# Designs tried in a protein design run: peptides against a protein of PDB entry 2YKT. Part 7

Target 1, 231 residues: chain A of PDB entry 2YKT
Amino acid sequence: SRSEEMHRLTENVYKTIMEQFNPSLRNFIAMGKNYEKALAGVTYAAKGYFDALVKMGELASESQGSKELGDVLFQMAEVHRQIQNQLEEMLKSFHNELLTQLEQKVELDSRYLSAALKKYQTEQRSKGDALDKCQAELKKLRKKSQGSKNPQKYSDKELQYIDAISNKQGELENYVSDGYKTALTEERRRFCFLVEKQCAVAKNSAAYHSKGKELLAQKLPLWQQACADPS

## One batch from the design tools (peptide)

Design b1_p10_1 (made by RFdiffusion4)
Fold by OpenDDE base, seed 5:
Structure b1_p10_1 (fold): chain B 231 residues (1-231), chain A 10 residues (1-10)
Amino acid sequence: as target 1 above (231 residues)
Amino acid sequence: ELEELEKVFE
């Protein structure tokens, strides 16, 4: 029946969230943590590289003929420092605003979804059982009427059962329909949450890249000219 | 339990 089919669809939505979405989200969080760790590693490695660049700048500053190039090398290292500071801020945001929040939600979600599904199933079954009972009673009444010398005695009661069945059928259909809409809303909410959190990460990442571009664009022309202008 | 959890996911 339509009601039965929609009931199955509703249950399948909950199952998909619990069995597919949530495990995948846990994996996503794990991959995010790995990515964060790798970026922290990049920051550390970059520090070593640019510290070595500073050393080259010191040597230039000590030279008689290349002193001004020392300042250029120092500026290059300083710009890098500023860019790395922005990266570190981005990583903090990535951790606190994305990973931590997703982890908190996904940890609780299994219990929530189980309870929600159970509540739905319990009420659906209750309404279904009540309908089945009325249908069974109508069937019994009809059997009695067929064996009776006065079938008209049961006519009013038969109409009452028919009306009750129609009402209960409608209630069941409406409940299952609402349940399906609710389940779809639950699924959509989870995807929307992920999208919104990822948008925050994207904005922060864009800011990081913009700052780097700005700093380099400001200084690069000066650095490129340094060798052409002997002091 | 469900009511408390609903507050988390509303």
Scores: peptide ipSAE 0.101, ipTM 0.782, DockQ to the pose 0.873
Fold by OpenDDE base, seed 3:
Structure b1_p10_1 (fold): chain B 231 residues (1-231), chain A 10 residues (1-10)
Amino acid sequence: as target 1 above (231 residues)
Amino acid sequence: ELEELEKVFE
């Protein structure tokens, strides 16, 4: 029947969220943590590189003919420091606003989905059983009427069962239909939440890239001229 | 249980 098929579809939506979406989201969180760790590693490694650059700047400052190049090398290291500070702010937001929140929610979602599915199944079964009982009683009444010397005495009761069956069938169909819409809404809500949190990450990432571009664009022409214009 | 967990992905 249509109601049975829609019931199957509803259960499959919940099953897909529990067995496909949530495990994939856990993996996404794990990959995010790995990415964060790698970027933190980049920051640390870069510090060593630019500390060594500062040392080269110190040597230039100690020379008689290359003092101004020392300042250039120091500026390069300072710009790097500012860019890395912006990266650290981005990573902090990435951790607190995306990873932590997703981790908390996905951990709770198994319980929520199980309870929601159980509630739906219980009510669906209750309505289905009530319909089946009413149909069985109508069948029993018709058999009794067929064997009776006065079938007309059962006509009013037969009409009552027919009306009851029609009403219960409609209620079941509506309930299952609403259940399916609810399940699809639950699925969409999870994807929307992910998209919104990822938008925040994208915004912070854009700020990091913009700051780096601005700082380098400001200083790079000066650095490129340093060797051509000795003091 | 459902009432407590209703806002998981809101």
Scores: peptide ipSAE 0.143, ipTM 0.788, DockQ to the pose 0.835
Fold by OpenDDE base, seed 4:
Structure b1_p10_1 (fold): chain B 231 residues (1-231), chain A 10 residues (1-10)
Amino acid sequence: as target 1 above (231 residues)
Amino acid sequence: ELEELEKVFE
């Protein structure tokens, strides 16, 4: 029946969220944590590299003929420091605005979805059972009427069951229809949440990239000219 | 329980 098919579709939406979306989201969070750790590792490794560059700048500053190149090397290290500060801010946002929030939500979602599905199933079954009972009683009544010498005795009761069946069928169809819309809304809400959190990360990432580009674009021409200029 | 958990993914 139409109601049975729509019921199946409704259950499948909940099952898809529970069995496909949520496990995939957990994996996404795990991959995000790995990515965060790798970026933190890059930051640490970069610090060592640019600290070593500062040491080269110190040696240049102590030289008789390359003192001005010491300042260039120090500027390179300082620009790196500023870029790394932006990266740290991006990573903080990545952790707090995406990973932490997704992790909190996905941990709660299993219980929520189980309860939501159970509530829907219980009510759907209750309405279905009530309908089935009325249909069975009508069938039983019709059998009695066919075997009776006075079928007219059962006519009013037959009409009552027909009306009850019609009403219960309509209620069941409406309930299942609303249930399906609710389930689809739940699914969409989860994808929208992911998109919105990813947008926040993207904004912070853009700020990091733009700052780095700006700083390097400003200084690079000066650094490139340093060896051509007389001391 | 459902009511207490309604804010998931809001």
Scores: peptide ipSAE 0.160, ipTM 0.796, DockQ to the pose 0.862; fails the geometry check
Fold by OpenDDE base, seed 1:
Formats: structure tokens, sequence, C-alpha cells
Structure b1_p10_1 (fold): chain B 231 residues (1-231), chain A 10 residues (1-10)
């Protein structure tokens, strides 16, 4: 029946969230943590590299003929420090606004979805059972009427069951339809949450890239000229 | 339980 098919669709939405979306989201979080660790590793390695660059700048500053190049090397290291600070801010946001929140939500969602599905199933079954009961009673009444010497005595009761069946069928169909819409809304809400959190990450990432571009664009012409104009 | 856990992804 139409209601049975829609019921199956509703259950399948919940099943898809629990068995496909949530496990995939857990994996996404795990991959995010790995990515964060790798970026932290890059940060640490870069610090060592630019600390060594500062040492080269110190040597230039101590030289008789390359003192001005020492300042250039120091500026290069300082720009790196500023870019790195921006990256660290991005990473903090990535951790706090995306990973932590998703991890918390996905951990709770299994219980929520189980309860939501159970609530739907319980009410759907209740309405279905009530309908089945009325249908069974009507069938029983009709059999009794066919065997009776006075079938007309059952006519009013038959009409009552027919009306009850019609009403209960309509109620069941409406309930299942609403249940399906609710399930789809639950699914959409989860994707929207992910999109919104990822938008925050994208915003912070854009800020990191913009800051780096600005700093380097400002200084690079100066650094490129340093060897051409010895002092 | 459902009421306590309602709107997990809001």
Amino acid sequence: as target 1 above (231 residues)
Amino acid sequence: ELEELEKVFE
C-alpha cells in the first residue's frame, strides 16, 4: 500500500543517517584530526628552518660587507613568524569550531536517532494495528451477517466500521507522510550543520592566505633589490 | 530520552 511504502522510505532515511552518514562523519572527523596534526608538524618544522635563517642573518650582520643583508634575512624570518601566527589561529578555529563540535554531536546522535525512530515506529504500529483490528472486525461482521437469518440487524454496525476504517486509513497515511518529511528534515539538518561549520573553516583559511599574501607582497620587492644595491 | 537529546545538530 501507499502507506506501507512511505513507511519503508521513512525507516530507510533513518537507517541511512545511522549507518552511512554518521560513520562517514566519524571518519571525516578522524581525517580532520590527522590533517590538524600534519599542519602542526609543518609549523614545527618551519620554525626550525626559519630559526636557522635567523642564524644566517646574524652572521651577515657580523660581516664587514653584508650587514644590510642581515636585516633582510631577519625580515624574512619575521614575516614567516607573522604568517605562522595566522596559521595557528586558523588551526585553533579548525579544532574548536569544527572538529570538537562535530565530535560532540555525532557521539550523541546515535541515541537521538534511535529514540526518534522508535517513537515513530511505535506510533505508526499503533495506528496500523488499530486499522487492522477494524478491518478484521468488519470482515468478521460480514461473515456473521451472511450466516444470519436477519442480516439487516448488522447494517448500522457495518457502516460504522467502514467509516472507522476510512478515517483510520487517512490518519495513518497522514502520520506516515509527516514522519517522512520529519526524517528528511533530520537528514538535511545534519548536512546543513556540516556545511555551516565548514564555512567557518573556509573563512579562517581565507584570512590566513590573505594575510600571507599581503605580507609577502609588501616585502618581496625590497628583498629582491637588496643584492643589487650594496651599501 | 528524545526530549533530552532533541536537536543534536542545531
Scores: peptide ipSAE 0.145, ipTM 0.792, DockQ to the pose 0.803

Design b1_p10_1_s1 (made by RFdiffusion4, then SolubleMPNN; from b1_p10_1 with E6R K7S)
Fold by OpenDDE base, seed 1:
Structure b1_p10_1_s1 (fold): chain B 231 residues (1-231), chain A 10 residues (1-10)
Amino acid sequence: as target 1 above (231 residues)
Amino acid sequence: ELEELRSVFE
């Protein structure tokens, strides 16, 4: 029946969220943590590299003929420091605005979805059982009427059951339809939440890239001419 | 319980 098919669809939506979306989201979070660790590792390694560059700048500053190049090397290291600071801010946002929040929510979602599905199933079954009961009673009544010497005795009761069945069928169909819409809304809400959190990450990532581009664009021309203009 | 848990992804 139409109601049975829609019921199956509704249950499948919840099943998809619980068995596909949530596990995939957990994996997404795990991959995010790995990505964060790798970026932190890059930051640490970069610090060592540019600290060594500062040492080269110190040597240039102590030289007789390359003093001005020392300042250039120091500036290069300083720009790197500023870029790395921006990266660290991005990473903080990545951790706090995306990973932590998703981790907390996905952990609790299994309980919610189970309860929501159970509530739906319980009410759906209740309405279905009530309908089945009325249908069974009507069938029983009709059998009695066929065997009766006075079939008209059951006519009014038959009409009452027919009306009840019609009403209960309509109620069941409406309930299942609403249930399906609710399930789809639950699914959409989860994707929307992910999108919104990822937008925050994207915004902070854009800020990181913009800051780096600005700093390097400002200084790079000066650095490029440093060797051509000896003191 | 459901109402409390509904806010999980809100």
Scores: peptide ipSAE 0.061, ipTM 0.781, DockQ to the pose 0.874
Fold by OpenDDE base, seed 2:
Order: C-alpha cells, then sequence, then structure tokens
Structure b1_p10_1_s1 (fold): chain B 231 residues (1-231), chain A 10 residues (1-10)
C-alpha cells in the first residue's frame, strides 16, 4: 500500500543516516585527525629546517664579503615564521571548528536518531493497528449482517466503521508522509552542518594561503636580486 | 528530549 511504501522509505532514511552517514562521518573525523597530525609534523620539521637556515644567516653576517646575504637569509626565516603562525591558526580552526564539533555531534546523534526512529515506529504501529482493528470489526459486522434476518439493524454501525476506517487511513497516510519529510529534513540538516563547518575551515585555510602568497610575493624579488647586488 | 537532541545538528 501507499502508506506501507512510504513507511519503508521513512525507515530507510533513518537507517541510511545511522548505518551509512554517521559511520562515514566518524571515519571522516578520524581522517581529519590524521591530516592534522601530519600537518603538525610538517610544521615541526619546517621549524628545524628554517632554524638551520638562520644559522646559515648568522654565518653570512659574520663574513667579510657576504654580510648583506645574512639579512636575506634572516628575512626568509622570518617570512616562514609568519606563515607558520598563520598555519597554526588554521590548524586550531580545523581542530576546534570542525573535528571537535563533528565528533561531539556524531556521538550525540546516535541517541537522537534511535529515539526519533523509535517514536515514529511506535506511533506508526499504533495507527496501523487501530486501522486494522477497525477493518476487522467491520468485516465481522458484515458477516453478522449477512446472516441476520434484519440487516438494517447493523447499517448505522457499518457506516460508522467505514467512516472510521477512512479517517484512520487518511491519518496514517498523513503521519507517515510527515514522518518521511521529517526524516529527509534530518538527513539534510546533517549534511548542511558538515558543509557549514567545512566552510569555516576553508576560510581559515584561505587566510593561510593568502598570507603566504602575500609575504612571499613581497620579498621574493628582493631575495632574487641579492647576489647580484653586493654591498 | 527529542528537541534537546535535535540541537545536535542545529
Amino acid sequence: as target 1 above (231 residues)
Amino acid sequence: ELEELRSVFE
């Protein structure tokens, strides 16, 4: 029936969220944590590299003929420091605005979805059972009427059951339909949440890349001419 | 209860 099909669709939405979306989201979070760790590792390794570059700059500054190149090397290290600071801010955002929040939400969602589905199922079953009962009673009444010498005795009651069945059928269909819409809304909300949190991270990532581009664009021409411009 | 839990994903 229409209501049965809609009911199956509704349950499938909840099932998809619980068995596909949420586990995938947990995996997404795990992959995000790995990504964060790798980026932190890069920043640490980069620090060592540019600290060593500073040492080279110090040696240049102590030389007789390469003193100005020391400043260039220091500038390179300083630009890296500024880029690193921006990267750290991006990583904090990545952790706090995406990973932590998603982790909290996905954990709470299991209870919510279970309760929501249970509530829907309970009410759907209740309405379905009530409908079935009325249908059964009508059938029983019709059998009695058929065997009676006075069928008119049951006519009013038959009409009452027919009306009740019609109303209950409509109510069930409406309830299941609303349930389906609600389930789809729940699914969409979860994707929207993910998108919105990812947007926040993207903004901070863009800031990191922009800062790096700006700083390097400003200094690179100066650095490129340094060897051709002895003091 | 459900309303409180609904706040999970805004």
Scores: peptide ipSAE 0.160, ipTM 0.769, DockQ to the pose 0.878
Fold by OpenDDE base, seed 4:
Structure b1_p10_1_s1 (fold): chain B 231 residues (1-231), chain A 10 residues (1-10)
Amino acid sequence: as target 1 above (231 residues)
Amino acid sequence: ELEELRSVFE
């Protein structure tokens, strides 16, 4: 029946969220944590590299013929520091605004979805059982009427069951239809949340890339000319 | 309880 098919569709939406979306989201969070760790590793490794560059700048500053190149090397390290600060801000946002929030939500969602599905199933079954009961009683009544010498005795009761069946059928269909819409809304909300959080990450990432590009574009021409200029 | 949990992805 139409109601049965819609019921199956509704359950499948909840099952898809619970069995496909949420596990995939957990994996996404895990991959995000790995990515964060790798970026933190890059940050630490970069610090060592540019600290070593500063040491080279110190040696240049101590030389008799290359003092001005010491300043260039120090500027390179300083620009790196500024870029690194921007990266740290991006990572902070990545952790706090995406990973932490998703992790908390996905853990709570298992209980919510189970309860929501159970509530829907319980009510759907209750309405379905009530409908089935009325249909069974009507069938029983009709059999009794066919075997009776006075079938008119059962006519009013038959009409009552027909009316009850019609009303219960309509109620069941409406309930299942609303349930399906609710389930689809739940699914969409989760995808929208992911998209919105990823947009926030993208904005912070863009700021990091923009700042780095700006700083390097400003200084690079100066650094490129340093060796051509007489001391 | 269900309503409180509904806010998870809001």
Scores: peptide ipSAE 0.167, ipTM 0.788, DockQ to the pose 0.889
Fold by OpenDDE base, seed 5:
Structure b1_p10_1_s1 (fold): chain B 231 residues (1-231), chain A 10 residues (1-10)
Amino acid sequence: as target 1 above (231 residues)
Amino acid sequence: ELEELRSVFE
């Protein structure tokens, strides 16, 4: 029946969230943590590289003929420091605003979804059982009427059961329909949450890249002409 | 419990 099919669809939505979405989200969080760790590693490695660049700048500053190039090398290292600081801020936000929040939410969600599904199932079954009972009673009444010498005495009661069945059928269909809409809304909410959080990450990433671009664009022309303009 | 848990992804 239509109601039975919709009921199955509703249950499948909840099952998909619990068995597919949530585990995948946990994996996503784990991959995010790995990514964060790798970026932290890059930060550390970059520090060593640019510290070494500073050393080269010191040597230039001590020379008679290349003193001004020392300042250039120092500026290069300083710009890197500023860019790196921006990256660290981005990583902090990535951890605190995305990973931590998702981790907390996904852990709690299992209990919620289980309870929500159970509530739906309980009420659906209750309405279904009530419908079945009325149908069974009507069937019994009809059997009695067929064996009676005065079937007309059962006519009013038969009509009452027919009406009750119709009403209960409608209620069941409406409940299941609403349940399906609710389930789909729950699913969509979770995806939307992920999208919104990822948008925040994207904004932070854009800020990081923009800052780097701006700093380098400001200094690069000066650095490029340094060797052509000996002093 | 459901109401409290519902806010998880809101």
Scores: peptide ipSAE 0.170, ipTM 0.829, DockQ to the pose 0.895

Design b1_p10_1_s2 (made by RFdiffusion4, then SolubleMPNN; from b1_p10_1 with E6R)
Fold by OpenDDE base, seed 1:
Structure b1_p10_1_s2 (fold): chain B 231 residues (1-231), chain A 10 residues (1-10)
Amino acid sequence: as target 1 above (231 residues)
Amino acid sequence: ELEELRKVFE
């Protein structure tokens, strides 16, 4: 029946969220933690590299003929420091606004979805059982009427069951329809939440890239000219 | 409980 089909669809939506979306989200969080760790590693390794560059700048500053190149090397290291500071700010946001929040929410969501599905199933079954009972009683009544010498004595009761079946069928269909819409809304909400959090990450990432581009664009022409002007 | 848990992804 239409109601049965829609009921199956509703259950499948909840099942998909619990068995596909949530496990995939847990994996996404795990991959995010790996990515965070790698970026932290980049920051650490970069520090060592540019600290070594500062040492080269110190040597240039101590030379008689390359003092100005020492300043250039120091500027290069300083620009790196500023870029790395921006990266660290991005990583803090990535951790606090995305990973931590998703981890907490996905863990709690299992309980919610189980309870929501159970509530829907219980009410759907209750309405279905009530409908089945009325249908069964009508069938029994009709059999009794068919075997009776006076079938007309059952006519009023038959009409009552027909009306009850019609009403219960309508209620069941409406309930299942609303349940399906609710389930789809629950699914969409979860995807929207992920999209919104990822948009925040994208904004922070854009700020990091913009800052780096601006700093390097400002200084690079100066650095490129440094060797052409020995004075 | 269900209503409180619903707020998780809101």
Scores: peptide ipSAE 0.125, ipTM 0.807, DockQ to the pose 0.897
Fold by OpenDDE base, seed 3:
Structure b1_p10_1_s2 (fold): chain B 231 residues (1-231), chain A 10 residues (1-10)
Amino acid sequence: as target 1 above (231 residues)
Amino acid sequence: ELEELRKVFE
């Protein structure tokens, strides 16, 4: 029946969230943590590289003919430091505003979905059982009427059961329909939450990239001229 | 409890 099919669809939505979405989200969080760790590793490795660059700058500053190049090398290292600071800020946001929040939420979601599904199933079954009972009673009444010498005696009661069945059928269909809409809304809400959190991360990432571009654009022309203009 | 848990992804 239409109501039975819609009921199956509703249960499948909850099942998909519980068995596909939530495990995939846990994996997403794990991959995010790995990505964060790798970027932190880049920051650490970069520090070593630019510390070594500073050492080269010190040597230039000690020379007689390359002192000004020492300042250039120091500026390069300083710009790097500023870029890395911006990256660290982005990573903090990535961790606190996305990963931590998603981890907490996905852990709690299993309990919610189980309770919501159970509530829906209980009420759906209750309405279905009530409908089945009325249908069975009508069938029993019709059988009794067929064997009776006075079938008109049961006509009013038959009409009452027909009306009751019609009403209960409508109520069941409406309930299942609303249940399906609710389930789809729950699914969409989870994806929307993920998108919104990713937008916040993207904004912070854009700030990191913009800062780096600005700093390098400002200094690069100066650095490129340093060797062409000896002191 | 159900209403509190519903806010998980809000």
Scores: peptide ipSAE 0.143, ipTM 0.814, DockQ to the pose 0.861
Fold by OpenDDE base, seed 4:
Structure b1_p10_1_s2 (fold): chain B 231 residues (1-231), chain A 10 residues (1-10)
Amino acid sequence: as target 1 above (231 residues)
Amino acid sequence: ELEELRKVFE
């Protein structure tokens, strides 16, 4: 029946969220944590490299003929420091605004979805069973009427069952239809949440890239001329 | 309880 098919579809939406979306989201979080760790590793490795560059700048500053190049090397290291500070801020946001929030929500979601599905199933079954019972009673009544010497005795009761079946069928169909819409809304909400959180990450990432670009664009022409200038 | 849990992903 239409109601049975819609019921199946509704259950499948909940099952898809629980068995496909949530496990995939857990994997996404795990990959995010791995990515965060790698970026933190880059920051640490970069610090070592630019600290070594500072040492080269110190040597230049101590030289007789290359003192001005020492300042250039120090500026390069300082710009890197500023870029790395911006990266650290981005990583902090990535952790706090995306990973932590997703992790907290996905852990709670299993309980919610299980309860929501169970509630829907219980009510759907209750309505379905009531309908089935009414249909069975009508069938029994019709059998009695067919074998009776006075079929008119059962006419009013038959009409009552027919009306009850019609009402219960309509109620079941409406309930299942609303259940399906609710399930689809639950699914969409989860994807929207992911998109919104990813947008926040993208904004923070854009800020990091813009800051780095601006700092380097400002200083690079000066650094490129340093060796051309007389000592 | 269900309503409180519904706040997940809001």
Scores: peptide ipSAE 0.138, ipTM 0.807, DockQ to the pose 0.876
Fold by OpenDDE base, seed 5:
Structure b1_p10_1_s2 (fold): chain B 231 residues (1-231), chain A 10 residues (1-10)
Amino acid sequence: as target 1 above (231 residues)
Amino acid sequence: ELEELRKVFE
């Protein structure tokens, strides 16, 4: 029936969230933690590289003919330091605003979805059982009427059952329909949440890249002229 | 409990 089909669809939405979305989200969080760790590793490796660059700058500063190039090398290292600080801030945000929050939420969501599905199933079954009962009673009444010498005495009662069945059928259909809409809304909410959190990540990433671009754009022309214009 | 849990992804 229409109601049965819609009921199956509703249950399938909940199952998809519980069995597909949530596990995938847990994996996403795990991959995020891995990515964070890798970026921390990049930070450490970069520090070593630019510390070595500072050493080269020190040597230039000690020379008689290349002193000004020492300052250039120091500036290069300093710009890197500032860029790296921006990256570290981005990583903190990534951890605290995305990973931690998602981890907490996905754990709690299992309990919510289980309870929500159970509530829906219980009420759906209750309405279905009530409908079945009325249908069964009507059938019994019709059998009695058929065997009676005065079937007219059952006419009013038959009409009452017919009306009750119609009403209960409508209620069941409406409930299941609303249930389906609710389930779809729950699914959409979860995807929207993910999108919104990822937008925050994107904004933070953009800020990091922008800062780096600005700093380098400011200094690069100066550095490029350093050898051609000794002072 | 259900109402509190509903807020998880809000």
Scores: peptide ipSAE 0.123, ipTM 0.809, DockQ to the pose 0.887

